# Peptides against a protein of PDB entry 7AE7: the designs that were tried, part 13

Target 1, 321 residues: chain A of PDB entry 7AE7
Amino acid sequence: KVYKDLREFLEVLEQEGQLIRVKEEVNPEPDIAAAGRAAANLGKNQPAVFFEKIKGYKYSVVTNVHGSWQNHALMLGLDKNTSTKDQFYELNRRWDKFPVPPNVVKREAAPCKENVIDKDINLFEILPLYRINEQDGGFYISKASVVTADPEYPDDFNKLNVGTYRIQVKDRDRVGIQALAMHDIAVQLEKAEAENKPLPIAITIGNNPLVTFMASTPVGYNQNEYEFVGALQDGVPMDIVKSDLYDHLYVPAGSEVVLEGHIIPRVRTVEGPFGEFPGSYSGARLQCEVKIDRITHRTNPIFENLYLGIPWTEIDYLMAL

## One batch from the design tools (peptide; aimed at target 1 G138 T269 G272 A284)

Design b1_p11_3_s3 (made by RFdiffusion4, then SolubleMPNN; from b1_p11_3, 5 letters changed)
Fold by OpenDDE base, seed 3:
Structure b1_p11_3_s3 (fold): chain B 321 residues (1-321), chain A 11 residues (1-11)
Amino acid sequence: as target 1 above (321 residues)
Amino acid sequence: AEFVPARTFAP
């Protein structure tokens, strides 16, 4: 089985008994984080948790999507009872199919383009934001696939980076992003900041589960994560579409939400603290700041977010393969 | 791609 988007994967998780649907209205704090912790404590068979109704918000949240070996097997389109050994064997077999180039679809064919917000941007209207842990210095987007390019080689598709970064919401139209020197985004940002230019960015939320997996998996600077997604789909290309603001940035066609904007050159603002794995806090630091200039989203967008805490959490599964 | 934020600070 291959998935076009998060929704097709959530349908399979529900059919396989690997998704809990919470139909009652919940408080964003502490209920979402409490459920994430409870799900992580269910041993090795942790389901995804889908919250249909969140007090004060319009849209839904899903957590723990990658939070078990069963969910990982299903992500690969395998039987949910496939052993960790057989999952690893199949992952490696498919990895050798790289590169599998994506299909570029037209704007009209991309579900992420169903709705547009280009004025009066307010992240709180589109995302049900909450604290993941009580000691967090704010609201985090912890499971985004962030798209950036090399500003020296913007048309080189092999240098297009899709990465997962710590993102704190700073204002209605501003987010902090942790771009560390070891990350490909930091190399691209350094080139932009040398010229005092903004770095174009697309922050994508709620994706095909293999996009999220590859965005959390380090690859070479000249290797495109979408071409690995096609490999992990056993040779089936994934669908991508051009961003609305930038011809050189491509986003997953099925993304629930796309935040388009730019990293502000040579600006650093306070970010954190945030509860990291394995239960340590990274202190408050000066981090990069993104201006959000445009949002595109699916109708009734699902906010996919990650719970982080004491092992084994969803992040341990994302990093264990 | 880079590690999900959690690996960045694992001791």
Scores: peptide ipSAE 0.024, ipTM 0.649, DockQ to the pose 0.044
OpenDDE base, seeds 1, 2, 4, 5: peptide ipSAE 0.015, 0.008, 0.019, 0.020; ipTM 0.511, 0.500, 0.588, 0.590

Design b1_p11_4 (made by RFdiffusion4)
Pose (drawn by RFdiffusion4):
Structure b1_p11_4 (pose): chain A 313 residues (1-149, 158-321), chain P 11 residues (1-11)
Amino acid sequence: KVYKDLREFLEVLEQEGQLIRVKEEVNPEPDIAAAGRAAANLGKNQPAVFFEKIKGYKYSVVTNVHGSWQNHALMLGLDKNTSTKDQFYELNRRWDKFPVPPNVVKREAAPCKENVIDKDINLFEILPLYRINEQDGGFYISKASVVTANKLNVGTYRIQVKDRDRVGIQALAMHDIAVQLEKAEAENKPLPIAITIGNNPLVTFMASTPVGYNQNEYEFVGALQDGVPMDIVKSDLYDHLYVPAGSEVVLEGHIIPRVRTVEGPFGEFPGSYSGARLQCEVKIDRITHRTNPIFENLYLGIPWTEIDYLMAL
Amino acid sequence: FDPSEANNEFL
């Protein structure tokens, strides 16, 4: 099976006993992060946890989506009990199907274009943002796929919420931004960027794939789907930016020129906090989202947690 | 929610 969006994958997870629904209202902190750690701590058949009610927020959160070998196998469309080695072999075989060009769809057909917010941008009205770890510098978006511009790139970068319409980003960690970053800051011009949240599991998996192999990213997702192309749609504001047609939330924005502010600290996969450093800020110019969006976020702590599964094979 | 509480600086 191939998933057009996060919601089809969550349906499969729930049918397979790999998704737990938390119906009672929970507080943002520390409840969501504590549940994410506990789900990771179950050791075997760790499920995704779906929070339907978060105090003070309108929408729902899902966590630990990738955080088990059962979830990982179901992401690949295999039986949930497929051994880790056999998943490795299936990924190795599909790796060679690269490239599979994506299908570009019209705006009216992309579920991520159901709702538009073009003014008075407020991330908190859409995303139930919360603190992941006690010493984090702020509320984080820890599982976004970021799109920048065959020269289109998709990657995962931790994003700290700074204001209702502003976030932080480590721009010098995106090694295609940094030729256009010099030109843009030298000429005081903005650099367009797209932040996608709540994606097809293979899109997130591709976004965590090593940069050393300069692939085409979306064409790699079609390879992981064993030859089935993925659907992408043009962003509202920037014609050279394409986002997954099924994303729950799309934040279209730009990197603010000549602005460096304190970002962090935040957790890193080796199990420790990073330090606080001066990093770039991104202004959100537009939000498009599906009706009743789902905030797919990720808990990160002492290994093993969901990030290890996203990096392993 | 209160967005003013969403950010801190520790440099």

Design b1_p11_4_s1 (made by RFdiffusion4, then SolubleMPNN; from b1_p11_4, 5 letters changed)
Fold by OpenDDE base, seed 3:
Structure b1_p11_4_s1 (fold): chain B 321 residues (1-321), chain A 11 residues (1-11)
Amino acid sequence: as target 1 above (321 residues)
Amino acid sequence: MDPSKAYSEFG
């Protein structure tokens, strides 16, 4: 089984008993995080949690999509009971099929282009934002696939980078992004900032689960993550489409939300703290800032966000009371 | 190992 988008994967998760649908209205805090913790307590067979209604917001949230080995097996189109050993074997077998070039589809064929917001941008209208951890310094987008290119070689598709980075919402149309020196995005940003130029960026949310997987997997600077997605789909190409603002940036055709904009050159603002691990917060630091200039999204977009799998402590239960 | 935690380690 190959998935075109997040929705096809969520359908399979639900059919396989690996998705819990919460139909009643929930509070963004603490209910989303609390439900995620409860799901984590189910051991190795952790389902995704889909929230249909969130108080104060128009759209839905899904968490814990990759939260179990069963979900990982299904992501690879395997039986949910496939052993971790057999999953690893199959992953490695498919990895050797690299490269499998993606299909570039027309704008009219891309579900991520169904709706456009190009004025009066407000991230809170399109994303049901919440604090993931109680001590977080703000709202985070933690499971985005971020697309950037080499500004010196914008037409070199092999240098197109799709990565996962910590993103804090800073304003209605601004986000902070953690671009560490070891990340490919940092190399590209350095080149742009040397000339005092903005770095074009597309932040994509709610993707084919293999896109999210590859965005979180380090690859070579001259290797395209989309070509690995095709390999992991056992030779079936994924579908991509040009961004609206930039001809050289390609996004997954099936993304739920695409935030298009630019990293502001030589600007750093306070970002954090964020609870990346239980008991470990990455402190507040000066990080890059992105201006969002355009949003495209599917009708009734699903906000996919990370659950960090902090087990329920008695303290967490007491604070929810 | 929790797969969800594996993604947070590489981000």
Scores: peptide ipSAE 0.009, ipTM 0.529, DockQ to the pose 0.034
OpenDDE base, seeds 1, 2, 4, 5: peptide ipSAE 0.006, 0.007, 0.006, 0.005; ipTM 0.506, 0.509, 0.503, 0.445; seeds 2, 4, 5 fail the geometry check

Design b1_p11_4_s2 (made by RFdiffusion4, then SolubleMPNN; from b1_p11_4, 5 letters changed)
Fold by OpenDDE base, seed 3:
Structure b1_p11_4_s2 (fold): chain B 321 residues (1-321), chain A 11 residues (1-11)
Amino acid sequence: as target 1 above (321 residues)
Amino acid sequence: MDPSLAYSEFG
């Protein structure tokens, strides 16, 4: 089975008994993190947790989407009881199908374009933000697929980068992003900053689970993550759409939320701390800052965020494959 | 199997 978006995957998780739906109103803190920890304690069959109602917010949260081997099997369209060994063999078999080019759909056909916000941007109105860990220095978007391009080769689709980066909310229309030197985004940012130019960016939230998986998987600088998604879909192309602000940036057609903006050149602000692992916090550092200029989103968008709890964490599953 | 062990086999 192939999924067009997060919603199709969540439906399958629920049908397979791998999603818990919380229908009662919860407090963003500490209830979301506490429920995630409780789900992690269920052992190897950790379900996703879907929060329908969050106090003070309009929209829902889902966490622990990639939080088990059963969820990974289902992501690949396999039986949930497929062994880790067989999942590995199937993943490797499909990997060799690279490249599978994506389908570029029209704006009118892309669910991520259902709603537009281009003035008075407030991230808190669209995303039910909360502290993931008790000692976090702020609110994090931890499971976004971030789209950037090479500013010297904007039309080279092979250099389009889709990556996962630590993102802290700084203001209503500002986020900090951790672009480390080993990341492809850092190479692209260096080129933009050399000319004192902004780097165009699209931060996409709530995607097809294979997009999220590939965004967390290192690939070559001249390899497009979307073409690997098609390979992992056993040769079925994924659907992408042109961003609203930039002709050279393409986002998943089914994204729940797309934050379009730019990295401000040669500006660094304090970001962190963040509890990346239990008992281990990445310290506060000077990091890049993004201005959000436009938001597109599906009606009743689902905020997919990472669960960081007792090992095995969702990060461990995303990084372990 | 520890998912972290799976990554070490793919890299």
Scores: peptide ipSAE 0.009, ipTM 0.575, DockQ to the pose 0.020; fails the geometry check
OpenDDE base, seeds 1, 2, 4, 5: peptide ipSAE 0.007, 0.007, 0.007, 0.006; ipTM 0.554, 0.562, 0.555, 0.532; seeds 1, 2, 4, 5 fail the geometry check

Design b1_p11_4_s3 (made by RFdiffusion4, then SolubleMPNN; from b1_p11_4, 4 letters changed)
Fold by OpenDDE base, seed 1:
Structure b1_p11_4_s3 (fold): chain B 321 residues (1-321), chain A 11 residues (1-11)
Amino acid sequence: as target 1 above (321 residues)
Amino acid sequence: FDPSKAYSEFG
């Protein structure tokens, strides 16, 4: 089975008993984090947790989407009880199918384009933001697939990068992003900053689960993550669409929310702290700042965010393969 | 791969 978007995957998770739906209104804090921790305590078969109603917000949150081996098996279109070993063998078999080029769909066919906000941008109106950890220095978007390109070679599709980075909300229309020197985004940013130019960026939230998986998986600078997604879909291309602001950036057609903007050149602002692991906080650091210039989103967008709790967090599953 | 030429026939 191949999934076009997050919603198709969540439907399968629910059918397979791997999603808990919280229908009652919850407080953003502390209820989301508390419920996530409670779900993690349910044992090895940790379900995703879907919060339908959040006080003070219009839209929903889902956490722990990749938070178990059962969910990982289902992501690969396998039986939920497929052994870790067999999942690994299947992953490796499919990996050899790289590259599988994506399909580019028209704007009108892309669900992520259903709604547009291009003025008076307020992230809090679109994303039910909350502190993931009690001592976090702010609100984090921790499971976004961030799209950037080489500013020297904007038309080279092989240099299009889709990665996962720590993102802190800084204002209604600004986020901090952790771009470490070892990341492909840092190479691209260096080129832009050398000319004192903004780096175009699309921060995509709530994707096909294999996009999220590949965005968290290091690949070569000249390899496109979307072509690996097609390989992991056993040769079925994924659907992408051109961003609204930039001709050279392509986003998943089914993204729940797309934040389009630019990294401000030669600006660094304080970001953090963030609890990457229970009881372990990264210190505050100077990080890049992104100005959000446009938002596109599906009707009733789902905010997919990372669950951080007891050992075997989503990070552990995303990095285990 | 040139994305500009890879538009879906059905999209």
Scores: peptide ipSAE 0.040, ipTM 0.552, DockQ to the pose 0.014
OpenDDE base, seeds 2, 3, 4, 5: peptide ipSAE 0.000, 0.008, 0.005, 0.034; ipTM 0.420, 0.467, 0.431, 0.552; seed 3 fails the geometry check

Design b1_p11_5 (made by RFdiffusion4)
Pose (drawn by RFdiffusion4):
Structure b1_p11_5 (pose): chain A 313 residues (1-149, 158-321), chain P 11 residues (1-11)
Amino acid sequence: KVYKDLREFLEVLEQEGQLIRVKEEVNPEPDIAAAGRAAANLGKNQPAVFFEKIKGYKYSVVTNVHGSWQNHALMLGLDKNTSTKDQFYELNRRWDKFPVPPNVVKREAAPCKENVIDKDINLFEILPLYRINEQDGGFYISKASVVTANKLNVGTYRIQVKDRDRVGIQALAMHDIAVQLEKAEAENKPLPIAITIGNNPLVTFMASTPVGYNQNEYEFVGALQDGVPMDIVKSDLYDHLYVPAGSEVVLEGHIIPRVRTVEGPFGEFPGSYSGARLQCEVKIDRITHRTNPIFENLYLGIPWTEIDYLMAL
Amino acid sequence: DLEPEEAYEKE
């Protein structure tokens, strides 16, 4: 099976006993992060945890979506008990199907374009943001796929919420931004960027794939789907930016020129906190989102947690 | 390491 969006994958997970629904209202901190750690601590058949009610927020959160070999196998469309080695072989075989060009769809057909917010941008009205770890510098979006511009790139970068319409980003960790970053800052021009949240599991998996192999990213997702192309749609504001047609939330924005502010600290996959450093800020100019969006976020702690599964094979 | 700025929160 192939998933057009996060919601089809969550349906499969729930049918397979790999998704737990938390119906009682929970506080943002530390409840969501504690549940993510506990789900990771179950050791075997770790499920995704779906929080339907978060105090003070309107929408729902899902975590630990990739955090088990069962979830990982279901992401690949295999039986949930497929061994890790067999999943490795299946990924190795599909790796060679690269490239599979994506299908570009019209705006009216993309679920991510159901709702538009073009003024008075407030991330908290859409995303139930919360603190992941006690010493984090702020509330983080830890599982976004970021799109920048065959020269289109998708990657995962930790995003700290700085204001209702502003976030932080480590721009010098996106090694295609940094030739346009010099030109843009030297000329005081903004650099367009797209931040996608709540995606097809293979899109997130591709976004965590090593940069050393300069692939075409979306064309790689079609390869992981064994030859089925993925659907992408043009962003509202920037014609050279394409986002997954099924994303739950799309934040279209730009990197603010000549602005460096304190970002962090935040957790890193080796199990420790990073330090606080001066990083770039991104202004959110537009939000498009599906009706009743789901905030797919990720807990990070002492290994093994969900990030290890996203990096393993 | 730098001192972190205050976290912006929901109103």

Design b1_p11_5_s1 (made by RFdiffusion4, then SolubleMPNN; from b1_p11_5, 4 letters changed)
Fold by OpenDDE base, seed 5:
Structure b1_p11_5_s1 (fold): chain B 321 residues (1-321), chain A 11 residues (1-11)
Amino acid sequence: as target 1 above (321 residues)
Amino acid sequence: DLVPEEAFVPE
């Protein structure tokens, strides 16, 4: 099975008994993190946790979408009881199909374009933001697929980067992003900053699970993550759409939320702390700042965020593959 | 691209 979006995957998770739906209103803190931790304690078959109602917010949150081997099997369209060995075998077999170019769909065919916010941007109105860990220095978007391009080669699709980065909400229309020197985004940012230019960025939230998987998987600088998604879909192309602000940026057509903006050149602001692991906080550091200039989103967008709390966390599964 | 700085390698 191939998934066009997060919603199709969540439906399968629910059908397979790999999703818990919390229908009662929860407090964003501490209930989301607490329920995520409780779900992680359910043993090897850790379900996704879907929070339908969050006090003070309009929209829903889902966590732990990739938080088990069963969820990983289902992501690959395999039986949920497929062994880890067989999952790896199938992953490797499909990897050899690279590249599988994506389909570029029209704007009107892309669910991520259903709604537009181009003024008075407030991230808190679109995303049910909460502290993931008790000691976090703020609200984090921890499972976004971040799209950037090489500013020297903006039309080179092979240099289009789709990565996962630590993102702290800084203001209604600003986020901090951890772009480390080892990340492809840092190469692109360095080129932009050399000219004192903004780096165009699209922060995409709530994607096809293979997009999220590939965004967390290191690939070569001249390899496009979307072409790997098509390979991992066993040769079925994924659907992408042009961003609204930038001709050279493409986002997943099915994204729940797309934050379009720019990294402000040569600006660094305090980001963190964040609990990357239970009991381990990365210190506060000076990190890049993104201005959000436009939002597109699906109607009733689902905020997909990482579950972090007890090993094995969702991130451990994403990194173990 | 998400490389946690502190990969807890379970010993």
Scores: peptide ipSAE 0.021, ipTM 0.610, DockQ to the pose 0.031
OpenDDE base, seeds 1, 2, 3, 4: peptide ipSAE 0.021, 0.017, 0.023, 0.021; ipTM 0.577, 0.590, 0.592, 0.597; seeds 1, 2, 3, 4 fail the geometry check

Design b1_p11_5_s2 (made by RFdiffusion4, then SolubleMPNN; from b1_p11_5, 7 letters changed)
Fold by OpenDDE base, seed 2:
Structure b1_p11_5_s2 (fold): chain B 321 residues (1-321), chain A 11 residues (1-11)
Amino acid sequence: as target 1 above (321 residues)
Amino acid sequence: GLTPAPAFVPE
């Protein structure tokens, strides 16, 4: 089975008993993080946790989407009881199908374009933001697939980068992003900053689970993550659409939320601390800042965020592959 | 792509 978007995957997770739906209104803090930790404590068969109602917010949250080997098997369209060995075998078999170019769909065909916000940007109106850990310095978007291009070669699709980065919400229309030197985004940012130019960026939230998986998987600078998604879909292309602000940036057609903007050149602001793992916090440091200029989103967007808790955490599953 | 957190490779 191939998934067009997060919603199709969540439906399968629910059908397979790998999703807990919380229908009661919860407090964003501490209930979301606490429920995530509780789900991790359910043993090896950790379900996703879907929060339908969050006090003070309009929209839903889902966590722990990749938080088990069962969820991982289902992501690959396999039986949920497929062994880790067989999952690895199938992953490698499909990997050899790279590249599988994505389909570029028209704007009108892309669910991520259902709604547009281009003025009075307020991330808190679109995303049910919460602190994941008690000592976090703010609200984090921890499971976004961030799209950037090489500013020297903006039309080179092979240099289009889709990566996962730690993103702290700084203001209504500002986020801090951790772009480390080993990341492809840092190479692209360095080129933009050398000319004192903004780096165009699209921060995509709530994607096809294979997009999120590939965004968390290191690939070569001249390899496009979307072409791996098609390979991991056993040769079925994924659907992408042009960003609204930038002709050279393509986003998943099915994204729940797309934050379009730019990294402000040569600006660094305090980011963190963040609890990357229970008992381990990365200290506060100066990081890049993104201005959000436009939002597109599906109707009733689902905020997919990373579950961080006691091992095995969702991040452990994303990194174990 | 990048992992948002240090890879704890489960031993």
Scores: peptide ipSAE 0.023, ipTM 0.645, DockQ to the pose 0.031
OpenDDE base, seeds 1, 3, 4, 5: peptide ipSAE 0.020, 0.018, 0.020, 0.021; ipTM 0.626, 0.608, 0.627, 0.634

Design b1_p11_5_s3 (made by RFdiffusion4, then SolubleMPNN; from b1_p11_5, 4 letters changed)
Fold by OpenDDE base, seed 5:
Structure b1_p11_5_s3 (fold): chain B 321 residues (1-321), chain A 11 residues (1-11)
Amino acid sequence: as target 1 above (321 residues)
Amino acid sequence: DLVPEEAFLPE
């Protein structure tokens, strides 16, 4: 089984008993985080948690999509009871298929282009934002696949980076991004900032599960994460589409929400604190700031966000592979 | 690219 988008994966999770639907209206705080923690306590078979109705918001949230070995097996299109050993074997077997180039689809064929917001941008209208941890310094987008390119080689598809970074919402149209020196985005940003130019960015939310997996997986600077997604799909190319603002940025065709914008050169603002682990907060640091210039989104977009709470969290599973 | 600073390696 290959998934074109998050929705196809959520359907399979539900069919396999690996999705809990919360149909009652919840408060974004503390109910989302509390329900996520409760789901983590269900033992080894941690389901995804889908919140259909969130007080004060129009759209839904899903958490813990990658939060179990069963969910990882299903992500690979395997039986949910596939052993961890066999999952690793299959992952490694498929990894050797790299590179599998993506299909570039037309704008009209990309679900992420169904709706456009190009003025009066307000992230709170499109994303049901909440504090993930009680002591978080703000609202975080913690499971986005962030697309950037090398500004020196913008047409080199092998240098297109799709990464996962900690993103704090700073304003209606601004986010802070934690671009550490060890990340490929930091190399690209350094080149842009040397010329005092903005770095083009697309922050994609709610992707097919292998995109999210590869965005969280370190690869070489000259290796494209989308070509690994195709490998992990056992040689089936994934679908990408050109961004609206930038000819050299491509986003997953099936993304629920795409935030297009730029990293403001040589600007640093306070980001954090964020609870990376229960009881462990990263301190507040000066981090990069992104201006959001355009949003494209699916109708009734689902906000996929990381579940953080009791070990083993979703992040622990994403890092264990 | 998400490397949490504190990866709890399961001991």
Scores: peptide ipSAE 0.019, ipTM 0.607, DockQ to the pose 0.030
OpenDDE base, seeds 1, 2, 3, 4: peptide ipSAE 0.020, 0.019, 0.024, 0.017; ipTM 0.579, 0.602, 0.604, 0.619; seeds 1, 2, 3, 4 fail the geometry check

Design b1_p11_5_s4 (made by RFdiffusion4, then SolubleMPNN; from b1_p11_5, 5 letters changed)
Fold by OpenDDE base, seed 3:
Structure b1_p11_5_s4 (fold): chain B 321 residues (1-321), chain A 11 residues (1-11)
Amino acid sequence: as target 1 above (321 residues)
Amino acid sequence: DLTPEAAFLPE
């Protein structure tokens, strides 16, 4: 089984008993985080949690999409009861199929282009934002696949980077991004900032689960993550589409939300803290800032966000209520 | 035990 988008994967998770649908209206805080923690207490067979209605917001949230080995098996199109050993064997076998080039689809064929916002941008109208951890310094977008290119070689598709970075919402049309020196995005940003130029960026949310997986998996600077997605799909190409603002940036055709903009050159603002682990917060630091210039999104977009996957005791759940 | 979801935390 190959998935075109997040929605096809969520359908399979639900069919396989690996998704809980919350139909009642919830408060963004603390209910989303609390329900995620409760799902983690189910042991190794943790379901995704889909929130249909969130107070004060129009759209839905899904969390813990990759939260179990069963979900990971289903992501690979395997039986949910496939052993971790056999999952790794199959992943490694498919990895050797690299490269599998993606299909470039027309704008009219890309679900991520159904709606456009190019004025009066407000992230809070599109994403039901909440604090993931109680002590977080703000709202985070934690499972975005971020697309950037080498400004010296913008037409070199092999240098197109799709990565996962910590993203804090700073304003209606601003986000902070943690671009560490070891990340490919930091190399690309350094080149842009040397010339005092903006770095074009597309922040994509709610993707095919293999895109999200590959965005979190380090690859070589001259290796394209989309070509690994095709390999992990056992040789079936994924679909990508050109971004609206930039001819050299390609995004997943099925993304729920695409935030197009630029990293502002030589600007750093306070970002954090974020609770990456219980009792361990990555401190507040000066980080890069992105201006959002355009949004494209599917009708009724689903906000996929990270669950930290820490089992809470029943006491911890009761204290969060 | 690390869940697969924890693999998305930036190192």
Scores: peptide ipSAE 0.113, ipTM 0.805, DockQ to the pose 0.033
OpenDDE base, seeds 1, 2, 4, 5: peptide ipSAE 0.026, 0.091, 0.063, 0.023; ipTM 0.728, 0.793, 0.765, 0.666; seed 1 fails the geometry check

